Peptides against a protein of PDB entry 3V4L. Designs and how they scored, part 80

Target 1, 386 residues: chain A of PDB entry 3V4L
Amino acid sequence: GQPLAKDKVALLIGNMSYWEHPKLKAPLVDVYELTNLLRQLDFKVVSLLDLTEYEMCNAVDEFLLLLDKGVYGLLYYAGHGYENFGNSFMVPVDAPNPYRSENCLCVQNILKLMQEKETGLNVFLLDMCRKRNDYDDTIPILDALKVTANIVFGYATCQGAEAFEIQHSGLANGIFMKFLKDRLLEDKKITVLLDEVAEDMGKCHLTKGRQALEIRSSLSEKRALTDPVQGAPCSAEALVRNLQWAKAHELPESMCLKFQCGVHIQLGFAAEFSNVMIIYTSIVHKPPEIIMCDAYVTDFPLDLDIDPKHANKGTPEETGSYLVSKDLPKHCLYTRLSSLQKLKEHLIFTVCLSYQYSGLEDTVEEKQEVNVGKPLIAKLDMHRGL

## One batch from the design tools (peptide; made by RFdiffusion4, then SolubleMPNN)

Design b2_p13_4_s4 (from b2_p13_4, 8 letters changed)
Fold by OpenDDE base, seed 2:
Structure b2_p13_4_s4 (fold): chain B 386 residues (1-386), chain A 13 residues (1-13)
Amino acid sequence: as target 1 above (386 residues)
Amino acid sequence: STELVSTDPELSL
């Protein structure tokens, strides 16, 4: 019969805003496009940008809680990375310069933990450099992997080689995602799909002799990302997984705020990623005696590191949101919360209405506190270390 | 022209 997945779960990490290393651009677009494609494939997708070492460890632990017997697990990483002694290391945004294995996540350790979950398929898509780090002399003693015959690695580049971004005047993919996205929805064995992506990359004059896809596989079965999910969740574990994923993707409901002056504001929320939310405000009713009014958001929790200079923008693009701007309402003020993983408490903030009456020079302000609970990934309490 | 930029930290210095 056709292979069935018990469920399908993906963790996508895109690191760009490094503290001690060059900033990247492609991971933003690559994680977003891959999220949308994997959702069309019935994956439960957690998409995270700009994680610290501690936040990456917790994201992997939460991903492993979503894995169970016969579940398809996919890990995608885009960012800085290296390969020492055949071990792949993902570099967190807070990694020192130079970084070492003690500051990084080893992919082979994650694979070991996935094998303990008795997963149906393990796919790793590693969009990072694979150069040796000569500042890290650590030889990791890894435990021997189990023979599960269900592992696929797609490396964006060859061992000892670099991965590349496309420099354009706008948003561009990494080289790997540029070719992967065109084939990802095809009903093919995952290794055959990746071989076709490797051929497309090899035919491109831009990438020929610069970057080549490497595929490592133990996959003995004809498994595809298109394989159907087994019917309704009948196990307690499957119910918990579905609830945990749904909880991590729950947006706050849109609110209509009413001020004493008779102005009504629509407050709305949009998800860009599992840890990135846009807040937008719109004036939906204004009394005729009020000539001008604006609705600002302020007083965010300190854990979110919100710079007021980047809040309350006239366009989504001015907040750094280029991907979801078409799906947002027009004529709002926009604020991007890019670090929801850092939220320990409820998201409480102030909506400040600034307005002028006809024939008065002075601006009047009214304020209302808003509590939206824990939005998106903030419900997973990624700060609760054991 | 489409240019390729390495994601390697050492080449970005």
Scores: peptide ipSAE 0.247, ipTM 0.780, DockQ to the pose 0.486
Fold by OpenDDE base, seed 3:
Structure b2_p13_4_s4 (fold): chain B 386 residues (1-386), chain A 13 residues (1-13)
Amino acid sequence: as target 1 above (386 residues)
Amino acid sequence: STELVSTDPELSL
């Protein structure tokens, strides 16, 4: 019979906004596009941008809690990285310059932990450079991996080589995602699918002789990302996993705020990523005596590091949200919360209505506090211990 | 022109 997955779980991390290192662009688009494709493949996807070391550790720990016997686990990473002694290190956004293995997440350590979960398939897609870090001479003492015969690595580049992104005037993929996305939905053994992606990269004039995909696998079974999930959750653990994933994807309900002046504001929420939410406000009713009014969001929790200069924009794009703008209502003010993983408490903020009456020069303000609970990834308390 | 930019932190210095 066709192989069945007990469940399918993916963690996607895209690091681009480095503190001490060059900023990247591709991880934004790559994580978003891969999230949408893996959702079409019935994966439970957690998608995270711009994680610190601590936040990456917690994201991996929460991902490992979703893994169990016969579950398919997929880890995708796009960002800075290196490879020392055959170990792949993912570089967090807060990594010092120079970074070392102590500041980074070792993929082989994550693989060890995935093997302890008796997973049905372990897929690593690593869209990072694989150069040696000459500032880190640490020889990892790796415990012997179990012989599980269910491991696939897709490296965006060869050992000791660079990964590339496409410089366009707009949003662009990394090279690996550019080719991977065209084949990811194919009902093929994952190693065959990746081999076809490698052939496509090798045929491209841009990438030929610059970047080549490396496939490392021990996959003894014909397993595909298209393999159907087993039906109704048969175990308490499967129910817990489904509930835990659902919590990380729950948006606040849209609200209609009514001000004393008779203005009605629609407050809405959209997910860009598991840790990135767009808040939008729209005036849905205005008394005719009010000539001008705007609904600003302010007084966000300090943990979110919201710069007011980037809040309350007339377009999603002015907030840095380029991917979900087509799915958002028009004629709103938009605010992008890009660090929901930092949110320790409930998301409480103020909606400030600024308005002017016909024939009065003075601007009037009314304020309402809004509590929307813990949105998206903030329900997982990824800051536990900070 | 479609240019490839390395994601290597050392080449961006």
Scores: peptide ipSAE 0.248, ipTM 0.780, DockQ to the pose 0.499
Fold by OpenDDE base, seed 5:
Structure b2_p13_4_s4 (fold): chain B 386 residues (1-386), chain A 13 residues (1-13)
Amino acid sequence: as target 1 above (386 residues)
Amino acid sequence: STELVSTDPELSL
């Protein structure tokens, strides 16, 4: 019969805004495009940008809670990384310079934990450099992996080689995602799909002799990313997994705020990533006596590090939101919250209305506090214990 | 021209 997945779960991490290392660009687009493709494949996708070591550990732990017997697990990482002694290390955004294994996440440790969950398929897509880090002499003593015959690694580059970004004036993919996205929806065994991606990369004049996909697999079954999810969740674990995923993707409800002057503001929310939300405001009713009327959001929790210079923009693009701007309402003010994983409390903020009456020189202000609870990934409490 | 830029931190110094 066709293989069935008990469920399909993906964690996508894109690190680009490094503190002590060169900033990247491709992970933004790569995580976004891969998220949309994996959703079309009925994956439960958590998509995260710019994680610290602690935040990456917690994201992996939450991903492992979604894994169970016969579940397909996919981990994608785009960012800085290295490979020492056949161990792959993902570099968090807060990693020191030079970084070491103690500052990084070992992919083989994650694989060990996925094997303990008795997963149906383990896919790692690693869009990072694989050069040796000569500043890290640590030899990880890893326990022997179980013989599960359900493992696939797609490395964006060969052992000891570099991964590349496309330097473009606009949004561009990394090299790996550029070719992967064109084939990802194909109903093929995952190793055959990745082999076709490797051939496409090898035919490209830009990548030929610079970057080549390495496929490392122990996959005894014909497993595909297109494999259907087994019908209605009948186990307690499947219900818990569905609830946990739903929590991480719940947006605040859109609301209409009514001010004493008779102005009505629509407040709405959109997800760019699991840790990135756009707030948008629009004036939906204004009394004729009010000649000028502006609505802005302010007084955000300090944990979100919101620069007021990037808040309340006339376009999503002015906030740094280039990917979802087509799907947002027009003629709003937009604010991008890019670090929802840092939120310890409820998202409480102020909506301020500034307005002027006909024949009065002075501006009047009215304020309303809004509590929207914990949006998206903030419901997982990724900062529990700090 | 689409140029390839390495994501290796050591080459960006």
Scores: peptide ipSAE 0.256, ipTM 0.787, DockQ to the pose 0.500
Fold by OpenDDE base, seed 4:
Structure b2_p13_4_s4 (fold): chain B 386 residues (1-386), chain A 13 residues (1-13)
Amino acid sequence: as target 1 above (386 residues)
Amino acid sequence: STELVSTDPELSL
């Protein structure tokens, strides 16, 4: 019979905005497109951008809490990385220059922890460079992996080689995601699917002789990403997993704010990623006596590190949000909160209405404080780690 | 022309 997954869970990490290293572009699109594809495959997807070492550790720990016996676990990483002695290291955005294994997450350590969960399938998709880091002479003493025969690695590049992104004037995928996305929905054994992706990369004139997919697998069963989830969650653990995932994806409800001047503002929220939310404001009612009226969001928690220069933009794209802009209402002011993982408390902010009456030169301001609780990933309290 | 850019930080040193 077709294998059944007890559940399907994915953690996707895209690191781009490095502090001490070159900035990347592809991980934004790659994480977003892969999120949408894995959701069509009935995966519970946590998608995170620009994580520090601490935040990456916490994201992995929270992902491991979603894993259990017979669950399919998928880890995708796009960012800087290296490979020393057959160990893959994912580089956090706060990694020093040069970085070492002590500043990075070892994928094989994550695999060990996934094997302790008795998972049904472990898939690693690593869109990173695999060059040796000569600044890190540490030989990781890894514990021996269990023989679980349920492991698949898709490395975007060969051992000792570079991974590439496509640079053009618009949004582009990394090379790996460009080919992976075209096949990911196919009902094939995951190793066969990845082999076909490798063939497609090998046929492409851009990638031929520059980047090749490497597949490492110990997969004894015909498991596919299309494998159906077993029916309604009957176990307490499955209910907990569903609740944890649902909490990490709960948006605040849209609000209609009423000001004393008779202006009504619609305040709305959209998820770009599990740690990235767009706030948008629109004027839905204005008295005729009010000639000019703007609704700004301000006074955000300091932990979110919101640059006011990027807040209250006339387009989502001016905030750096290119992916969800089609699903957003038009004619709003937009603010992108890109670091919801840093939020320790409730998201409290001010909506400031600035307006002018007909025949008065003076601008009037009214303010309302808004508490939206903990949005998206901020509900997991990733800072409350051990 | 589509340009391939390495994600290797060493190429920027």
Scores: peptide ipSAE 0.250, ipTM 0.778, DockQ to the pose 0.540

Design b2_p13_5_s1 (from b2_p13_5, 7 letters changed)
Fold by OpenDDE base, seed 3:
Structure b2_p13_5_s1 (fold): chain B 386 residues (1-386), chain A 13 residues (1-13)
Amino acid sequence: as target 1 above (386 residues)
Amino acid sequence: MTELVSTDPQLSL
């Protein structure tokens, strides 16, 4: 019969905004596009941007809690990375310069933990450089991996080589995602799919002789990303997994705020990623005697590190949100919360209505505090150890 | 021409 997945779970990490290293651009688009494709494949997808070492560890731990016997696990990483002694290291955004293995996440350690979960398939898609880090001489003592015959690595580049992004004035994929996205939905054994992606990359004039996909696999079964999920959750663990994933993807409900002046504000929420939310405000009713009014969001939790200069923009794009802008209401003020993983408490903020009456020079303000609970990834309490 | 930019942080050192 066709192989069945007990469930399908993906963790996608895109690191771009490095503190001590060059900033990247491609991971934004790559994580977003891959999230949408994996959702079409019935994956439960957690998508995270710009994680610290601690946040990456917690994201991996939460991902591992979703894994169980016969579950398909996919880890995608786009960011800085290196390879020492055949071990792949993902570099967090807070990694020092130079970074070492102690500042980074070892993919082979994650694989070991996935093998302990008796997963049906383990896929690693690593869109990072694979050059040796000369500042890290640590020889990792890895325990012997179990012989599970269900492992696939897709490396965006060859061993010891660089990964590349396309320098465009706009949004562009990394090289790996550019080719992967065109084939990801194909009903093929994952190693055959990746081999076709490698051929497409090899035919491209941009990448020829610069970047080539490497496939490392022990996959003995004909497993595909298209393999259907087993029907109704037949175990308590499957129910718990479904509930845990659902919590990490629950948006706040849209609210209608009513001010004393008779202005009505619609407050809405949209997910860009599991840790990135857009808040938008729109004036849905204004008394005719009020000539101008704006609804600003302010007083965010300090943990979110929200710069007021980047809040309350007239377009999603001015917040740095280029991907979901088509799905947002028009004529709002937009605020992008890009670090929801940092939220320890409920998301409480102020909606400030600033308005002017006809024939009065003075601006009037009314404020309402809004509590929207823990949105998206903030429900997982990724910071419980800080 | 579309330029490829390396994602290697070590090229900036």
Scores: peptide ipSAE 0.280, ipTM 0.814, DockQ to the pose 0.534
Fold by OpenDDE base, seed 4:
Structure b2_p13_5_s1 (fold): chain B 386 residues (1-386), chain A 13 residues (1-13)
Amino acid sequence: as target 1 above (386 residues)
Amino acid sequence: MTELVSTDPQLSL
């Protein structure tokens, strides 16, 4: 029979907005497209952009809490990285220049922890450079990995080689995701699927002799990403996992705000990623005596580090949201919250209505405070050190 | 021409 997964869980991390390193572009599109594909494969997907070292550690810990016996775990990382002595290091956005192993997450340590969960399959997709970091002479003494025969690594590049982005005007995939996305939904053993992706990449004139997929596997069974999830969650642990994932993906409900002047505002929310939410406001009713009327969002929690210059934009694209803009209502003001992982408290903010009456020059303001609780990933309390 | 840009941060060092 086809193997069954007890559940399927994926953590996708895309680091782009480095503090001390060159900014990347591809991880945005790659994480988004991979999220949508893995959701079609019935994966529970947590998708996170621009994580610090601390936030990456917490994201991995929360991911490990979703893992259990016979669960399929997939970790995708797109960002800066290096490989020293056969150990892969994912570079957080706050990593110093130069970075060392102490500033980075070791993938083999994550694999060790995944093996302790008795997972059914462990897939690592690493879209990063694998060049040695000459500033890090640390030889990590890793504990011996268990022989679980359920491990697959897809490295976007060869050992000691660079990964490349395709410089296009606008949104473009990284090289690995460009080929992976075309095959990811195929009902094939994951190692066969990745081998076909490697062949497709090898046929491309752009990547030929510059970047090649490396597959490392210890996979004794015919396991595919298409393998069905075993039935209704029969265990307490499966129920807890489903509830935990659902909490991390719960959007605030859309609100209709009523102001004293008789203006009605629709306040709406959309998820771009597990840590990225768009707030949008629209005027749904305006008295005829009000000639001009705008609804701004302001007074956000300081932990979110929202630049007011990027808030209340006339388009989603002006906020840096290019991926979900087609699914958003038009003719709103848009604000992108890109760091929901930093939110320690409830998301409380102000809706400020600015308006003018016909025949009055003076602008009138009305304000309403809104509490939307903890949206998306902020429900996981990633800041609480376990 | 589609240009490939390395994601190696060490190229800027």
Scores: peptide ipSAE 0.278, ipTM 0.818, DockQ to the pose 0.552
Fold by OpenDDE base, seed 1:
Structure b2_p13_5_s1 (fold): chain B 386 residues (1-386), chain A 13 residues (1-13)
Amino acid sequence: as target 1 above (386 residues)
Amino acid sequence: MTELVSTDPQLSL
């Protein structure tokens, strides 16, 4: 019979905004496009950008809580990385220069923990460099992995080699995602799918002799990312997993705010990633005696590190949101919250209405505090380990 | 020309 997944869970991490290292561009597009494709494959996807070491550890721990017997687990990482002694290290955005294994997440340690969950399939897609880090002489003493025969690694590059981005004007994929996205929905054994991606990459004149996909697999069964999820969640664990995932993707409801002057504002929310939300405001009603009015959002929690210079923009693109702008209402003011994983408390902020009456030179302000609870990933409380 | 840029962080050292 066709293999069944008990469930399908993916964690996607894209690190770009490094503090002490070169900034990347591709992970933004790659995580977004892969998220949309994996959702079409009935994956529960958590998508996270720009994580610190601590935030990456917590994201992996929360991902491991979603894994269970017969669940398909997929980890995708796009960012800086290295490989020492056959161990792959993902570099967090706060990693020092030089970084060491103590500042990084070892993929083989994550694999060990996934094997303890008795998963149906373990897929690692590592869109990072695999060069040795000469500043890290640490030999990880890894315990012997279990023989689970359900592991697939897709490395964007070969051992000891670099991964590349496409330099062009605007948004581009990394090299791996450029080819992976065209085949990811195919009903093929995952190793066959990745082999076809490797052939497509090898035919490209840009990548030929510069970057090659490496596939490492112990997968004995014909498992595909297209394999159907086993029917209604029949276990308490499956219900908990569904609830946990639903919480991490719950947006605040849109609000209609009414000011004393009779102006009505629509406040709306959109998810770009599990840790990235756009707030938008629009004037939906204005009394005729008010000639001008604008609705600004301000007084955000300090944990979010929101620069007011980047808030309340006339376009989503001016906030750095290029991917979801087509799905947003027009003629709003937009604010992008890119670090929802840092939110310890409820998202409380102020909506400030600035307006002018006909025949008065002075602007009037009215303010309303808004509490939207914990949006998206902030519901998982990734900080509970402190 | 489409150019490839390395994502190797060690190239900045």
Scores: peptide ipSAE 0.285, ipTM 0.821, DockQ to the pose 0.590
Fold by OpenDDE base, seed 2:
Structure b2_p13_5_s1 (fold): chain B 386 residues (1-386), chain A 13 residues (1-13)
Amino acid sequence: as target 1 above (386 residues)
Amino acid sequence: MTELVSTDPQLSL
């Protein structure tokens, strides 16, 4: 019969905004496009940008909680990385220069933990460099892996080689995602799909002799990303998992705010990633005696590190949001919250209305506090330290 | 020409 997945879960991490290392660009587009493709494949996708070491550990722990017997697990990482002694290390955005294995996440340790969950398929897509880190002499003592015939690694580059970005003036994919996205929806065994991606990359004059996909697999069964999810969640555990994932992707409802002057504001929310949300404000009603009015958002929680210079922009693009701008209403003010994983409490902020009456020179201000609870990934309480 | 830029963080050291 056709293989069935008990469920399908993906964690996608894109690190770009490094503190002590060169900034990247491709992970933004790559994580976004891969998220949309995996959703079409009925994956439960958590998509996260710019994680610290602590935030990456917590994201992996939450991903492992979604894994169970016969579940398909997919981990994608785009960012800086290295490979020492056949172990792959993902570099967090807060990693020191130079970084060591103690500052990084070992993919083979994650694989060990996934094998303990008795998963149906384990897919790792590693869009990072695989050069040795000469500043890290640590030999990881890895525990012996179980012999499971369900593992697939797709490395964006060969062992000891670099991964590359395409330097374009606009939004562009990384090399690996550029070829992967064209085939990802095909009903093929995942190793056959990745082999076809490797052939496409090898035919491209830009990438030929610079970057090549490496596939490492123990996969004995004909498993595909297209494999259907086994029917209604029959277990209480599967219901809890589905509810927890749904909560981590629940946007705040759009609100209509009414001010004393008779101005009405629509406050709306859009998800760019699981940890990135856009707030937008629009004036939906203005009394005729009010000649000008603007609705600003302010007083955000300090944990979100929101620069007021990047808030309340006339376009989504001015906030750094280029991907969801087509799905947003026009003629709003836009604010991008890029670090929702840092939110310990409810998202409380102020909506400030500035307005002017006909024949009065002075501007008037009215303020309303808004509590939208914990949006998106902030519902997982990733900051509950042990 | 589309230039390829290495994502190797060690090239900045």
Scores: peptide ipSAE 0.277, ipTM 0.821, DockQ to the pose 0.567

